# Designs tried in a protein design run: peptides against a protein of PDB entry 5X9X. Part 33

Target 1, 41 residues: chain A of PDB entry 5X9X
Amino acid sequence: SSVSELEQRLRDVKNTNSRFRKALMEKENELQALIRKLGPE

## One batch from the design tools (peptide; made by RFdiffusion4, then SolubleMPNN)

Design b2_p21_5_s3 (from b2_p21_5, 9 letters changed)
Fold by OpenDDE base, seed 2:
Structure b2_p21_5_s3 (fold): chain B 41 residues (1-41), chain A 21 residues (1-21)
Amino acid sequence: as target 1 above (41 residues)
Amino acid sequence: ELEKAEQELEELEKQMEELAA
């Protein structure tokens, strides 16, 4: 049904959104690690 | 480098909001 299709699309978007959020956090952590490595120490 | 991912995330959030409305 239209409702079930929209619910599935919503789940798919939420899952993809979650994956992107995780990727962004990982990249931010990588950048911070590099900043520390390249820092004054 | 992260801009693409941030843009895609923003688009997904907009789509999610639209679907949830």
Scores: peptide ipSAE 0.056, ipTM 0.665, DockQ to the pose 0.161
Fold by OpenDDE base, seed 4:
Structure b2_p21_5_s3 (fold): chain B 41 residues (1-41), chain A 21 residues (1-21)
Amino acid sequence: as target 1 above (41 residues)
Amino acid sequence: ELEKAEQELEELEKQMEELAA
């Protein structure tokens, strides 16, 4: 592949990584909220 | 309704695992 294609792929990977990190943090926050709601019940 | 919350928790755990893979 060309250098320009590799640069584009790198940008895409970085963007995807950033989006997934944000999504994971949001899901973790939702999980913790539900864990607190359920408690020992 | 605890059952609904438990079901939602299970689904979110599955989604988080898939995203982390």
Scores: peptide ipSAE 0.026, ipTM 0.567, DockQ to the pose 0.027
Fold by OpenDDE base, seed 5:
Structure b2_p21_5_s3 (fold): chain B 41 residues (1-41), chain A 21 residues (1-21)
Amino acid sequence: as target 1 above (41 residues)
Amino acid sequence: ELEKAEQELEELEKQMEELAA
């Protein structure tokens, strides 16, 4: 049904969003770690 | 090595910007 399809699409979008957020957070953490190494030098 | 760290930092910044776009 249209409702079930929309519910599935919503779940897929939420999963994709969560994955992107995780990836951004990981890259930010890596970035900040490198900044901390470079900062005092 | 500082130069390598700077290069890695720049690459990570680029990747993060691409993900955020």
Scores: peptide ipSAE 0.027, ipTM 0.571, DockQ to the pose 0.025
Fold by OpenDDE base, seed 1:
Structure b2_p21_5_s3 (fold): chain B 41 residues (1-41), chain A 21 residues (1-21)
Amino acid sequence: as target 1 above (41 residues)
Amino acid sequence: ELEKAEQELEELEKQMEELAA
C-alpha cells in the first residue's frame, strides 16, 4: 500500500509535468508568432 | 491591431513565466 501510494504520487507528478510542458510549449509557440508579427516587418 | 498584439505578447510572457516558476 505504501509502495502503491508512492507509485500513484509519481504518476500524478509525471502527468502534471506533462501538462505543464504542453502548456509551456503552446505559449512559447504563441509568443514566437507574436514576436514575428511585432518584428522588423 | 499592433497594440493588441503587444498586449497579448506581454500577457503570454507573464503566463509562461508563471508556469515555469
Scores: peptide ipSAE 0.026, ipTM 0.569, DockQ to the pose 0.025

Design b2_p21_5_s4 (from b2_p21_5, 10 letters changed)
Fold by OpenDDE base, seed 4:
Structure b2_p21_5_s4 (fold): chain B 41 residues (1-41), chain A 21 residues (1-21)
Amino acid sequence: as target 1 above (41 residues)
Amino acid sequence: ELERLEQELKRLEEEIERQRR
């Protein structure tokens, strides 16, 4: 593959990685909120 | 799945760096 094709693939992987990180953060925040609701506080 | 994407990203960055030399 040419450098330009690899750079395009790198951009696509970075975008996908960013979306997954955001989704994981949102789910972690949701879980923490649920844990706090179920806690003794 | 995230770890797999991070490994792919690392491999692509290393390959781009090799081709720029």
Scores: peptide ipSAE 0.079, ipTM 0.677, DockQ to the pose 0.601
Fold by OpenDDE base, seed 3:
Structure b2_p21_5_s4 (fold): chain B 41 residues (1-41), chain A 21 residues (1-21)
Amino acid sequence: as target 1 above (41 residues)
Amino acid sequence: ELERLEQELKRLEEEIERQRR
């Protein structure tokens, strides 16, 4: 594969990875909000 | 899946670096 094709694949993987990381962060924030609501605080 | 993506990312970065040398 050419460097350009590898760089394209790299961009695609980075974009997918970023989306997964964002989704995980959002779920963690959601869980934390639920913990705050259900906690003894 | 995140670990798989990170492994793929690493492999692609290493391959790009090899081809730039």
Scores: peptide ipSAE 0.077, ipTM 0.677, DockQ to the pose 0.619
Fold by OpenDDE base, seed 5:
Structure b2_p21_5_s4 (fold): chain B 41 residues (1-41), chain A 21 residues (1-21)
Amino acid sequence: as target 1 above (41 residues)
Amino acid sequence: ELERLEQELKRLEEEIERQRR
C-alpha cells in the first residue's frame, strides 16, 4: 500500500541519515585533529 | 589529506541537508 511504501522510504532515509551523521562525526574528528597539529594548541 | 577531509565533510553535510529538505 501507499502507506507501507512511505514507511519503508522513511526507514531507508533514517538509516542513510544515521550513516552520514556517523561518517561526518568521524571525519570531523580527523579534521580537528589535523587542525590542532597545524595550528596553535 | 586536510583538503580531502574538508571535501568529504562538505559532501556529507550537503547530503544530510538534502535529506532534511
Scores: peptide ipSAE 0.039, ipTM 0.533, DockQ to the pose 0.051
Fold by OpenDDE base, seed 1:
Structure b2_p21_5_s4 (fold): chain B 41 residues (1-41), chain A 21 residues (1-21)
Amino acid sequence: as target 1 above (41 residues)
Amino acid sequence: ELERLEQELKRLEEEIERQRR
């Protein structure tokens, strides 16, 4: 059904969003560590 | 390296924003 397809798309978007949020947080932590090492630029 | 990570963060933030639109 159209509803079932939309529910599947929503699950896919949520899974992708979760992966990007995790990657963003990891890169933010790495960025902040480098900022602390290098100081203001 | 710092500039590269800032660009990568910006790209990820833009992608998350696109998913929410």
Scores: peptide ipSAE 0.041, ipTM 0.534, DockQ to the pose 0.051

## One batch from the design tools (peptide; made by RFdiffusion4, then SolubleMPNN)

Design b2_p22_3_s1 (from b2_p22_3, 8 letters changed)
Fold by OpenDDE base, seed 1:
Parts: structure tokens; C-alpha cells; sequence
Structure b2_p22_3_s1 (fold): chain B 41 residues (1-41), chain A 22 residues (1-22)
């Protein structure tokens, strides 16, 4: 139904958002680690 | 995207580290 399709799309958006947030956090941690490696140089 | 920007910055930092290690 139209309602179930909209609910599924909302779940898909939330899942995508969650995955991107996790990926960004991991990249930020990696960036900070690299910054610490560059700092002493 | 924000992820793409982060990956680009990561690549830049990795290249800088590699250059410093030469």
C-alpha cells in the first residue's frame, strides 16, 4: 500500500543515515589518528 | 557527500605522511 511504501522508504532513509553517520565517525577517528602522526613531524 | 569529503581529506593526509617518510 501507499502507507507501507512510505514507511519502508522512511526506514531506508534512516538506515542510510545511520550507515553514513557510522562511516563518518570511523573516518573522523582515522583522520585524527593521522593528524596525531603528522603532529610530531 | 560528507563521506566523500572525509575520504578525500584522509587521502591527502596519507599522502603527506608518505612524503614525510621519504
Amino acid sequence: as target 1 above (41 residues)
Amino acid sequence: SELEKAEQELSRLEKEIEEQEK
Scores: peptide ipSAE 0.027, ipTM 0.496, DockQ to the pose 0.037
Fold by OpenDDE base, seed 4:
Structure b2_p22_3_s1 (fold): chain B 41 residues (1-41), chain A 22 residues (1-22)
Amino acid sequence: as target 1 above (41 residues)
Amino acid sequence: SELEKAEQELSRLEKEIEEQEK
């Protein structure tokens, strides 16, 4: 049904958002590691 | 410095993510 399709789309968006959040967290950790290597400035 | 700007941006993004997780 149309409702079921909308519910599925919402789940897909939430899953995609979760994956992007994880990717951003990993990149943040990488950047923090680089900052530590460059020093406290 | 450019490094300081990057650190400030990361801090901003961390706070934004934290706010969205509430």
Scores: peptide ipSAE 0.026, ipTM 0.466, DockQ to the pose 0.037
Fold by OpenDDE base, seed 5:
Structure b2_p22_3_s1 (fold): chain B 41 residues (1-41), chain A 22 residues (1-22)
Amino acid sequence: as target 1 above (41 residues)
Amino acid sequence: SELEKAEQELSRLEKEIEEQEK
């Protein structure tokens, strides 16, 4: 149904958003590690 | 410094992610 399709799309958006948030956190951790490697600037 | 600016931006992003996870 139209309602079920909209619910599915919402779930897909939420899942995509969650994956991107995780990726951003990982990239931030990588950047922080690089900053620590460079020094306490 | 540019490094300080980057550190501040990372801190901001961490807080935004944390708030969105609630």
Scores: peptide ipSAE 0.026, ipTM 0.471, DockQ to the pose 0.038
Fold by OpenDDE base, seed 2:
Structure b2_p22_3_s1 (fold): chain B 41 residues (1-41), chain A 22 residues (1-22)
Amino acid sequence: as target 1 above (41 residues)
Amino acid sequence: SELEKAEQELSRLEKEIEEQEK
Protein backbone atom coordinates (compact mmCIF):
# COMPACT_ATOMS: atom_id res chain seq x y z
CA SER B 1 0.00 0.00 0.00
CA SER B 2 0.95 3.64 -0.25
CA VAL B 3 1.27 3.83 3.53
CA SER B 4 3.52 0.76 3.71
CA GLU B 5 5.70 2.13 0.92
CA LEU B 6 6.07 5.46 2.73
CA GLU B 7 6.98 3.62 5.93
CA GLN B 8 9.59 1.63 4.02
CA ARG B 9 11.01 4.79 2.46
CA LEU B 10 11.23 6.41 5.89
CA ARG B 11 13.11 3.38 7.23
CA ASP B 12 15.45 3.48 4.25
CA VAL B 13 16.15 7.18 4.79
CA LYS B 14 16.86 6.60 8.47
CA ASN B 15 19.19 3.71 7.67
CA THR B 16 20.99 5.79 5.05
CA ASN B 17 21.30 8.67 7.51
CA SER B 18 22.79 6.30 10.10
CA ARG B 19 25.34 4.99 7.60
CA PHE B 20 26.38 8.51 6.60
CA ARG B 21 26.72 9.57 10.23
CA LYS B 22 29.03 6.62 10.82
CA ALA B 23 31.07 7.52 7.75
CA LEU B 24 31.33 11.15 8.90
CA MET B 25 32.47 10.01 12.34
CA GLU B 26 35.21 7.93 10.73
CA LYS B 27 36.32 10.91 8.64
CA GLU B 28 36.23 13.11 11.74
CA ASN B 29 38.49 10.66 13.57
CA GLU B 30 40.84 10.56 10.60
CA LEU B 31 41.02 14.36 10.45
CA GLN B 32 41.62 14.62 14.18
CA ALA B 33 44.43 12.08 13.92
CA LEU B 34 46.02 14.10 11.11
CA ILE B 35 45.65 17.32 13.10
CA ARG B 36 47.42 15.71 16.05
CA LYS B 37 50.23 14.52 13.79
CA LEU B 38 50.68 17.93 12.18
CA GLY B 39 50.74 19.75 15.51
CA PRO B 40 49.77 23.39 16.08
CA GLU B 41 47.57 25.00 13.46
CA SER A 1 45.43 27.23 5.14
CA GLU A 2 44.16 23.82 4.10
CA LEU A 3 44.31 22.70 7.73
CA GLU A 4 42.16 25.64 8.79
CA LYS A 5 39.67 24.84 6.03
CA ALA A 6 39.53 21.21 7.16
CA GLU A 7 38.95 22.28 10.77
CA GLN A 8 36.19 24.65 9.69
CA GLU A 9 34.51 21.93 7.63
CA LEU A 10 34.78 19.48 10.54
CA SER A 11 33.16 22.02 12.86
CA ARG A 12 30.36 22.57 10.34
CA LEU A 13 29.69 18.85 10.01
CA GLU A 14 29.68 18.37 13.79
CA LYS A 15 27.14 21.16 14.19
CA GLU A 16 24.91 19.72 11.46
CA ILE A 17 24.96 16.28 13.09
CA GLU A 18 24.18 17.81 16.47
CA GLU A 19 21.21 19.70 15.04
CA GLN A 20 19.87 16.55 13.37
CA GLU A 21 20.08 14.67 16.67
CA LYS A 22 17.81 17.17 18.44
Scores: peptide ipSAE 0.025, ipTM 0.478, DockQ to the pose 0.042

Design b2_p22_3_s3 (from b2_p22_3, 12 letters changed)
Fold by OpenDDE base, seed 4:
Structure b2_p22_3_s3 (fold): chain B 41 residues (1-41), chain A 22 residues (1-22)
Amino acid sequence: as target 1 above (41 residues)
Amino acid sequence: SELEKAEQELSELKKQIEEQKK
């Protein structure tokens, strides 16, 4: 049904959002490591 | 230091993200 399709689309958006959050966290960790290499904390 | 403050903030953000997974 149309409702079921919308529910599936919402799940897909949530999954995509979760993947982006993970990617951002990984990049923040990378940046943090690079900052540490630049000098003392 | 400013780096320590940033690291603390980053840690809190990671904690929030993990909490949202539950």
Scores: peptide ipSAE 0.023, ipTM 0.422, DockQ to the pose 0.037
Fold by OpenDDE base, seed 2:
Structure b2_p22_3_s3 (fold): chain B 41 residues (1-41), chain A 22 residues (1-22)
Amino acid sequence: as target 1 above (41 residues)
Amino acid sequence: SELEKAEQELSELKKQIEEQKK
């Protein structure tokens, strides 16, 4: 139904946002690790 | 330092994520 399709799309958007948040955190951690390797604290 | 900046940025990112969970 139209309602079920909208509910599914909303779930998909939320899942996508969750994945992006995780990816951003991982990239930030990677950058932080590189900064630690490159120079003094 | 660059590390301090990175730590601050990471803190802000985590803060934003937690805020969006509300």
Scores: peptide ipSAE 0.028, ipTM 0.457, DockQ to the pose 0.040
Fold by OpenDDE base, seed 5:
Formats: structure tokens, sequence, C-alpha cells
Structure b2_p22_3_s3 (fold): chain B 41 residues (1-41), chain A 22 residues (1-22)
């Protein structure tokens, strides 16, 4: 049904959002590691 | 320092993400 399809889309968006947030956190950690290596604290 | 501020910002971002998971 259209409702079922929308529910699936919502789940997909939530999963995508979660994955992007995780990726951003990991990249921030990577940047901090580089900052610690390259510059003063 | 700038690094300390970045670390604080990261901790806040993690907090916000965990809050959104509730």
Amino acid sequence: as target 1 above (41 residues)
Amino acid sequence: SELEKAEQELSELKKQIEEQKK
C-alpha cells in the first residue's frame, strides 16, 4: 500500500541519516587525529 | 586551545546524536 511504501521510505531515510551522522563523526575523529599530529593542542 | 575547543565540540555533537537516537 501507499502507507506501507511511505513507512519503508521513512525507515530508509532514518537509516541513511544515521549512517551519515556516523560518517561525519568518524571524519571529525580523523581530523582531530591529524590536528594532534600536525599542530599544537 | 583550538584542539580543546574542537574536542569539546565533538563531545557535544556525539551527545546530540545520542539524544536523537532516543
Scores: peptide ipSAE 0.024, ipTM 0.429, DockQ to the pose 0.038; fails the geometry check
Fold by OpenDDE base, seed 1:
Parts: C-alpha cells; structure tokens; sequence
Structure b2_p22_3_s3 (fold): chain B 41 residues (1-41), chain A 22 residues (1-22)
C-alpha cells in the first residue's frame, strides 16, 4: 500500500542516514589520529 | 557528499604524512 511504501522509504532514509553518520564518525576519528601524527611531536 | 569530503581530507593527510617521511 501507499502507506507501507512511505513507511519503508522512511526506514530506508533513516538507515542510510545512520550508516553515513557512522562512516563520518569513523573517518573523523581516523582524521584526528592522522592530525596528531602530523603534530610537532 | 560529506563522506566524500572526509575521504578527500584523509587522503590529503596521508599524503602529508608520506611527504614528511621523505
């Protein structure tokens, strides 16, 4: 039904958003580690 | 995308590290 399709699309968007947020957090952690390696020490 | 930008930043930092090792 149209309602079930919209609910599924919303779930898909939320899942995609969650996966992207997780990926960005992992990349940020990796960036910070590299920044520390580039530091004066 | 934001992810693509983050990956580009990582690539640049890795490049800078490699340059420092030379």
Amino acid sequence: as target 1 above (41 residues)
Amino acid sequence: SELEKAEQELSELKKQIEEQKK
Scores: peptide ipSAE 0.028, ipTM 0.497, DockQ to the pose 0.037

Design b2_p22_3_s4 (from b2_p22_3, 9 letters changed)
Fold by OpenDDE base, seed 3:
Structure b2_p22_3_s4 (fold): chain B 41 residues (1-41), chain A 22 residues (1-22)
Amino acid sequence: as target 1 above (41 residues)
Amino acid sequence: SELERAEQELRRLEEEIRKQRE
């Protein structure tokens, strides 16, 4: 149904956003690790 | 320096995460 399709699209958007946020947080952690290795800011 | 570039990118990513939560 039309409602079911909209619900699926909403799930897809939420999944995309979740993956994007996860990738950003992983890169943040990587950069923080590099900062710790390089010394004081 | 490499550290300065990393710090800049860190700030950019943190801001992007904040925007996603708004």
Scores: peptide ipSAE 0.030, ipTM 0.494, DockQ to the pose 0.037
Fold by OpenDDE base, seed 4:
Structure b2_p22_3_s4 (fold): chain B 41 residues (1-41), chain A 22 residues (1-22)
Amino acid sequence: as target 1 above (41 residues)
Amino acid sequence: SELERAEQELRRLEEEIRKQRE
């Protein structure tokens, strides 16, 4: 791949990673809230 | 349970993040 194509792929991966990190944080917060309510399952 | 569903989704997202970094 050309340098420009690799740069674009890198931007795409970074954007995807950012979205996943946000979703992960939200799910972690939900999980912790449920743990506090129900205890370990 | 709600907790089990959240645990499954959390594991799924962690795996997806890992895949993007490889």
Scores: peptide ipSAE 0.037, ipTM 0.508, DockQ to the pose 0.051
Fold by OpenDDE base, seed 5:
Structure b2_p22_3_s4 (fold): chain B 41 residues (1-41), chain A 22 residues (1-22)
Amino acid sequence: as target 1 above (41 residues)
Amino acid sequence: SELERAEQELRRLEEEIRKQRE
């Protein structure tokens, strides 16, 4: 049905969003680790 | 400097994460 198709699309968008959030957070942690190695500036 | 570039990117990523949560 049209409703089931929209629900599927919404799930796909949410999954994509979750993956992007995870990737960004991992990069944030990586950069923070590098900053700690270099010291405060 | 490399640190300044990293800090700038960090701020960008943090802002992007914030936008994703809004």
Scores: peptide ipSAE 0.029, ipTM 0.493, DockQ to the pose 0.038
Fold by OpenDDE base, seed 1:
Structure b2_p22_3_s4 (fold): chain B 41 residues (1-41), chain A 22 residues (1-22)
Amino acid sequence: as target 1 above (41 residues)
Amino acid sequence: SELERAEQELRRLEEEIRKQRE
């Protein structure tokens, strides 16, 4: 593919990665909150 | 439990992030 197409694909991957990072952070925070509430399980 | 479900979801998201980086 052209350079512009590769750059677009890179942007798409970065956007996807950003969405997953946000979701991961939110779930990690939820997990930590549950750990604090329930203790080691 | 909610904790177990959160742990599973966390593992899924970590795997998805890994897949996007490969």
Scores: peptide ipSAE 0.036, ipTM 0.507, DockQ to the pose 0.051

Design b2_p22_4_s3
Fold by OpenDDE base, seed 4:
Structure b2_p22_4_s3 (fold): chain B 41 residues (1-41), chain A 22 residues (1-22)
Amino acid sequence: as target 1 above (41 residues)
Amino acid sequence: KEIEDLKNTIARADKEIAELEA
């Protein structure tokens, strides 16, 4: 049904968005680590 | 870059989530 399709789409978007947010966090953390390595320390 | 692409994708998904939950 249309309702079940909307519910499924919502679940799918939330799940993939969670993965994208995790990937973003990991990339930003990686970047920060590299910046610290290349810094004056 | 990849970070920018991820941010854009998340922004689009957040918009869709808000629309679906309205």
Scores: peptide ipSAE 0.448, ipTM 0.856, DockQ to the pose 0.626
Fold by OpenDDE base, seed 2:
Structure b2_p22_4_s3 (fold): chain B 41 residues (1-41), chain A 22 residues (1-22)
Amino acid sequence: as target 1 above (41 residues)
Amino acid sequence: KEIEDLKNTIARADKEIAELEA
């Protein structure tokens, strides 16, 4: 049904978004770590 | 860059989520 399709889409988008948010956090943390290694500190 | 692409993807998904929940 249209309702079940919307619910499915919502679940899919939220799941994908969660994965991308995690990936972003990991990349930002990785970049920060590399900057610290390359920096003067 | 990769980080920018991720941010853009998240922004688009957030918008779709908001639309679906409205």
Scores: peptide ipSAE 0.449, ipTM 0.856, DockQ to the pose 0.641
Fold by OpenDDE base, seed 3:
Structure b2_p22_4_s3 (fold): chain B 41 residues (1-41), chain A 22 residues (1-22)
Amino acid sequence: as target 1 above (41 residues)
Amino acid sequence: KEIEDLKNTIARADKEIAELEA
């Protein structure tokens, strides 16, 4: 049904978005780790 | 760049999620 299709699309988008958010966090964390490692301290 | 692309993709997905939940 149209309702079940919308519910399925919502689940799919949320799952994919969760993976993208995790990837972004990991990239930003790695960048900050490199800055701390190579910085003045 | 990669970080910018990720942010843009997340923004588009967030918009779609909001529309689906409205």
Scores: peptide ipSAE 0.448, ipTM 0.856, DockQ to the pose 0.636
Fold by OpenDDE base, seed 5:
Structure b2_p22_4_s3 (fold): chain B 41 residues (1-41), chain A 22 residues (1-22)
Amino acid sequence: as target 1 above (41 residues)
Amino acid sequence: KEIEDLKNTIARADKEIAELEA
């Protein structure tokens, strides 16, 4: 049904969003770690 | 870059979620 399809789309978008938010966090954390490693001591 | 692309994708997804939940 149309309602079922909208519910499925919502689940799919939320799943995609969750995965990309996690990826973003990991990339930002990785950059921070690399900045510290490459920085002067 | 990759981070910017991720942010843009998240922004589009957030917009669609808001529309679907409205």
Scores: peptide ipSAE 0.450, ipTM 0.857, DockQ to the pose 0.658

Design b2_p22_5_s1 (from b2_p22_5, 11 letters changed)
Fold by OpenDDE base, seed 3:
Structure b2_p22_5_s1 (fold): chain B 41 residues (1-41), chain A 22 residues (1-22)
Amino acid sequence: as target 1 above (41 residues)
Amino acid sequence: KEIEDLKNTIERADKEIEKLEA
């Protein structure tokens, strides 16, 4: 049904968004660690 | 770059979530 399809889309987008937010956090943390080690030069 | 692409994808997903919950 239309309702079931919308609910499925919502679940799929939330799951994908969660994975991408985690990936972003890991990349930003990695970058931050490198910046701290290398300094502002 | 990769971080920018991730941010853009998250932004698009957030907008779709908002639309689906409206």
Scores: peptide ipSAE 0.311, ipTM 0.809, DockQ to the pose 0.634
Fold by OpenDDE base, seed 4:
Structure b2_p22_5_s1 (fold): chain B 41 residues (1-41), chain A 22 residues (1-22)
Amino acid sequence: as target 1 above (41 residues)
Amino acid sequence: KEIEDLKNTIERADKEIEKLEA
């Protein structure tokens, strides 16, 4: 049904959102670590 | 860059979630 399809879409988008938020956090943390390591002292 | 692409993806997902929950 249209309702079940919308519920499925919502779940899928939320899952995508969670995955990419986690990926973003990890990438930003890695960049910060590299900046601390390689930046000027 | 990758971070920019991730942010854009999150932004699009947030907007779709908002529409689906409205």
Scores: peptide ipSAE 0.313, ipTM 0.810, DockQ to the pose 0.662
Fold by OpenDDE base, seed 1:
Structure b2_p22_5_s1 (fold): chain B 41 residues (1-41), chain A 22 residues (1-22)
Amino acid sequence: as target 1 above (41 residues)
Amino acid sequence: KEIEDLKNTIERADKEIEKLEA
């Protein structure tokens, strides 16, 4: 049904959003850690 | 770059979620 399709679409987008937010946070944290390690001593 | 692409994807997803929940 149209309702089921909208609910599925919402779930899919939220899952994508969650996964990409996690990936972004991990990349930013990794970058910050590298900056600290490679930055001025 | 990768971080920029991730941010853009999140922005698009946020807008989609907003529309679906309106």
Scores: peptide ipSAE 0.314, ipTM 0.812, DockQ to the pose 0.653
Fold by OpenDDE base, seed 5:
Structure b2_p22_5_s1 (fold): chain B 41 residues (1-41), chain A 22 residues (1-22)
Amino acid sequence: as target 1 above (41 residues)
Amino acid sequence: KEIEDLKNTIERADKEIEKLEA
């Protein structure tokens, strides 16, 4: 049904969003770590 | 870059979520 399809789309987008947010956090943390590693001691 | 692409994707997803919850 239209309702079930909308609910499914919402779940899918939220799941994707959550994954990308986690990936972003990991990449930003990795970048920060590298900056500190390669930066002045 | 990858970080910017991720941010853009998240932004688009946030907007879609907003529309679906309206």
Scores: peptide ipSAE 0.312, ipTM 0.810, DockQ to the pose 0.645

Design b2_p22_8_s1 (from b2_p22_8, 15 letters changed)
Fold by OpenDDE base, seed 4:
Structure b2_p22_8_s1 (fold): chain B 41 residues (1-41), chain A 22 residues (1-22)
Amino acid sequence: as target 1 above (41 residues)
Amino acid sequence: MEELKKKVEDARKEIEELEKQM
């Protein structure tokens, strides 16, 4: 049904958003770790 | 040092690309 399709799309958007937020946080943490390593050099 | 600077720049580019997709 159109309702079930919209519910599925909403779940897919939420899952995608969660994945992007996680990836962003991991990359920001990686960047900060690299900056900390570069600082003492 | 130069390789580490490159890794920092690569990580910044990846963050920028992720932020553009959000």
Scores: peptide ipSAE 0.029, ipTM 0.559, DockQ to the pose 0.051
Fold by OpenDDE base, seed 3:
Structure b2_p22_8_s1 (fold): chain B 41 residues (1-41), chain A 22 residues (1-22)
Amino acid sequence: as target 1 above (41 residues)
Amino acid sequence: MEELKKKVEDARKEIEELEKQM
């Protein structure tokens, strides 16, 4: 049904957003670690 | 120092690309 398709799309968007949030946090942590290494030099 | 600046710039570009995909 149209409703079940919309519910599936919403689940897929939420799962994709969760994966992107994790990737962004990992890259931000990497960036922050690199910036901290640049500071003392 | 130049290598570390490059690593920071590469990490920023990767973040920007991930944000464009959202």
Scores: peptide ipSAE 0.028, ipTM 0.551, DockQ to the pose 0.049
Fold by OpenDDE base, seed 5:
Structure b2_p22_8_s1 (fold): chain B 41 residues (1-41), chain A 22 residues (1-22)
Amino acid sequence: as target 1 above (41 residues)
Amino acid sequence: MEELKKKVEDARKEIEELEKQM
């Protein structure tokens, strides 16, 4: 049904969003670690 | 550009690309 399709699309968007939020956080943490290394070096 | 500066720039580019896909 149209409702079931919209619910599926919403789940897919939420899953994608959660995946990218995790990847973004990991890259931000990596960036911060690299910046901390650049400070003394 | 020093190696660490390149790594920082690469990480920033990866972040920017991820943000474009969100």
Scores: peptide ipSAE 0.029, ipTM 0.564, DockQ to the pose 0.050
Fold by OpenDDE base, seed 2:
Structure b2_p22_8_s1 (fold): chain B 41 residues (1-41), chain A 22 residues (1-22)
Amino acid sequence: as target 1 above (41 residues)
Amino acid sequence: MEELKKKVEDARKEIEELEKQM
């Protein structure tokens, strides 16, 4: 049904957003670790 | 130093690309 398709799309968007938020956080953490390795030099 | 600067720039570009997809 159109309702079940919309519910599925909403679940897919939520799952995609969760994955991208996790990937973004991991890259931000990687960036911070690299900045710390660069040091004040 | 140059290699670490490049890794930082690459990480920033990847973050920017992820933010465009969100």
Scores: peptide ipSAE 0.028, ipTM 0.556, DockQ to the pose 0.050

## One batch from the design tools (peptide; made by RFdiffusion4, then SolubleMPNN)

Design b2_p24_3_s1
Fold by OpenDDE base, seed 5:
Structure b2_p24_3_s1 (fold): chain B 41 residues (1-41), chain A 24 residues (1-24)
Amino acid sequence: as target 1 above (41 residues)
Amino acid sequence: SSEEINKEVEQELRDLEETNERLR
């Protein structure tokens, strides 16, 4: 049905959103680690 | 109703798809 198909798409897009947010967080963490590594001590 | 659910889900989809496009 239209509802079931939309709900499936919603699940998929939410999954994608979650993956992108996780990737962004990991990239930020990596960046901060590099900044700490390259920064003066 | 099915129509109300569809409208709600469609709006949420549009918002999340826009967000995902920015995060991609």
Scores: peptide ipSAE 0.398, ipTM 0.839, DockQ to the pose 0.712
Fold by OpenDDE base, seed 1:
Structure b2_p24_3_s1 (fold): chain B 41 residues (1-41), chain A 24 residues (1-24)
Amino acid sequence: as target 1 above (41 residues)
Amino acid sequence: SSEEINKEVEQELRDLEETNERLR
């Protein structure tokens, strides 16, 4: 049905969102580590 | 109703796809 197909797309887009959130978190953690490393301390 | 569910799912899809476009 149209509803079941949309709900499948919703699952797919949520999976993509989860991957992007994970990647963003890892990049932010790396950035913060570099900021601390290159700081005055 | 099925129609109400359809509209809600469509709206959530649009919002999440827009978010994913910003995160990509």
Scores: peptide ipSAE 0.401, ipTM 0.838, DockQ to the pose 0.730
Fold by OpenDDE base, seed 2:
Structure b2_p24_3_s1 (fold): chain B 41 residues (1-41), chain A 24 residues (1-24)
Amino acid sequence: as target 1 above (41 residues)
Amino acid sequence: SSEEINKEVEQELRDLEETNERLR
């Protein structure tokens, strides 16, 4: 049904969004670690 | 109305899909 299709799309888009947000956070953490290592001690 | 709600949800889904495309 239209409702079930919308519900499925919502689940999928939220799952994808969550994965992308996690990936961005991990890259930010990596960047900050590199900044700390390359910055003045 | 139910139809108005469905249209709003569909628009939200399109906006989120567009956001995800930018994040990809």
Scores: peptide ipSAE 0.391, ipTM 0.830, DockQ to the pose 0.593
Fold by OpenDDE base, seed 3:
Structure b2_p24_3_s1 (fold): chain B 41 residues (1-41), chain A 24 residues (1-24)
Amino acid sequence: as target 1 above (41 residues)
Amino acid sequence: SSEEINKEVEQELRDLEETNERLR
């Protein structure tokens, strides 16, 4: 049905959103590690 | 109604797709 198909699409978009949020967190962690490595310390 | 549900789900999809485009 139209509802079931839209809800499946919604699940897929939410999964993509979750992956992007996770990727941003990982990139922030990587950046912070590099800052600590190359910083004044 | 199914029409109202579809409208709400479509709106949520648009909002999340816009967010995902910013996060990409």
Scores: peptide ipSAE 0.374, ipTM 0.831, DockQ to the pose 0.733

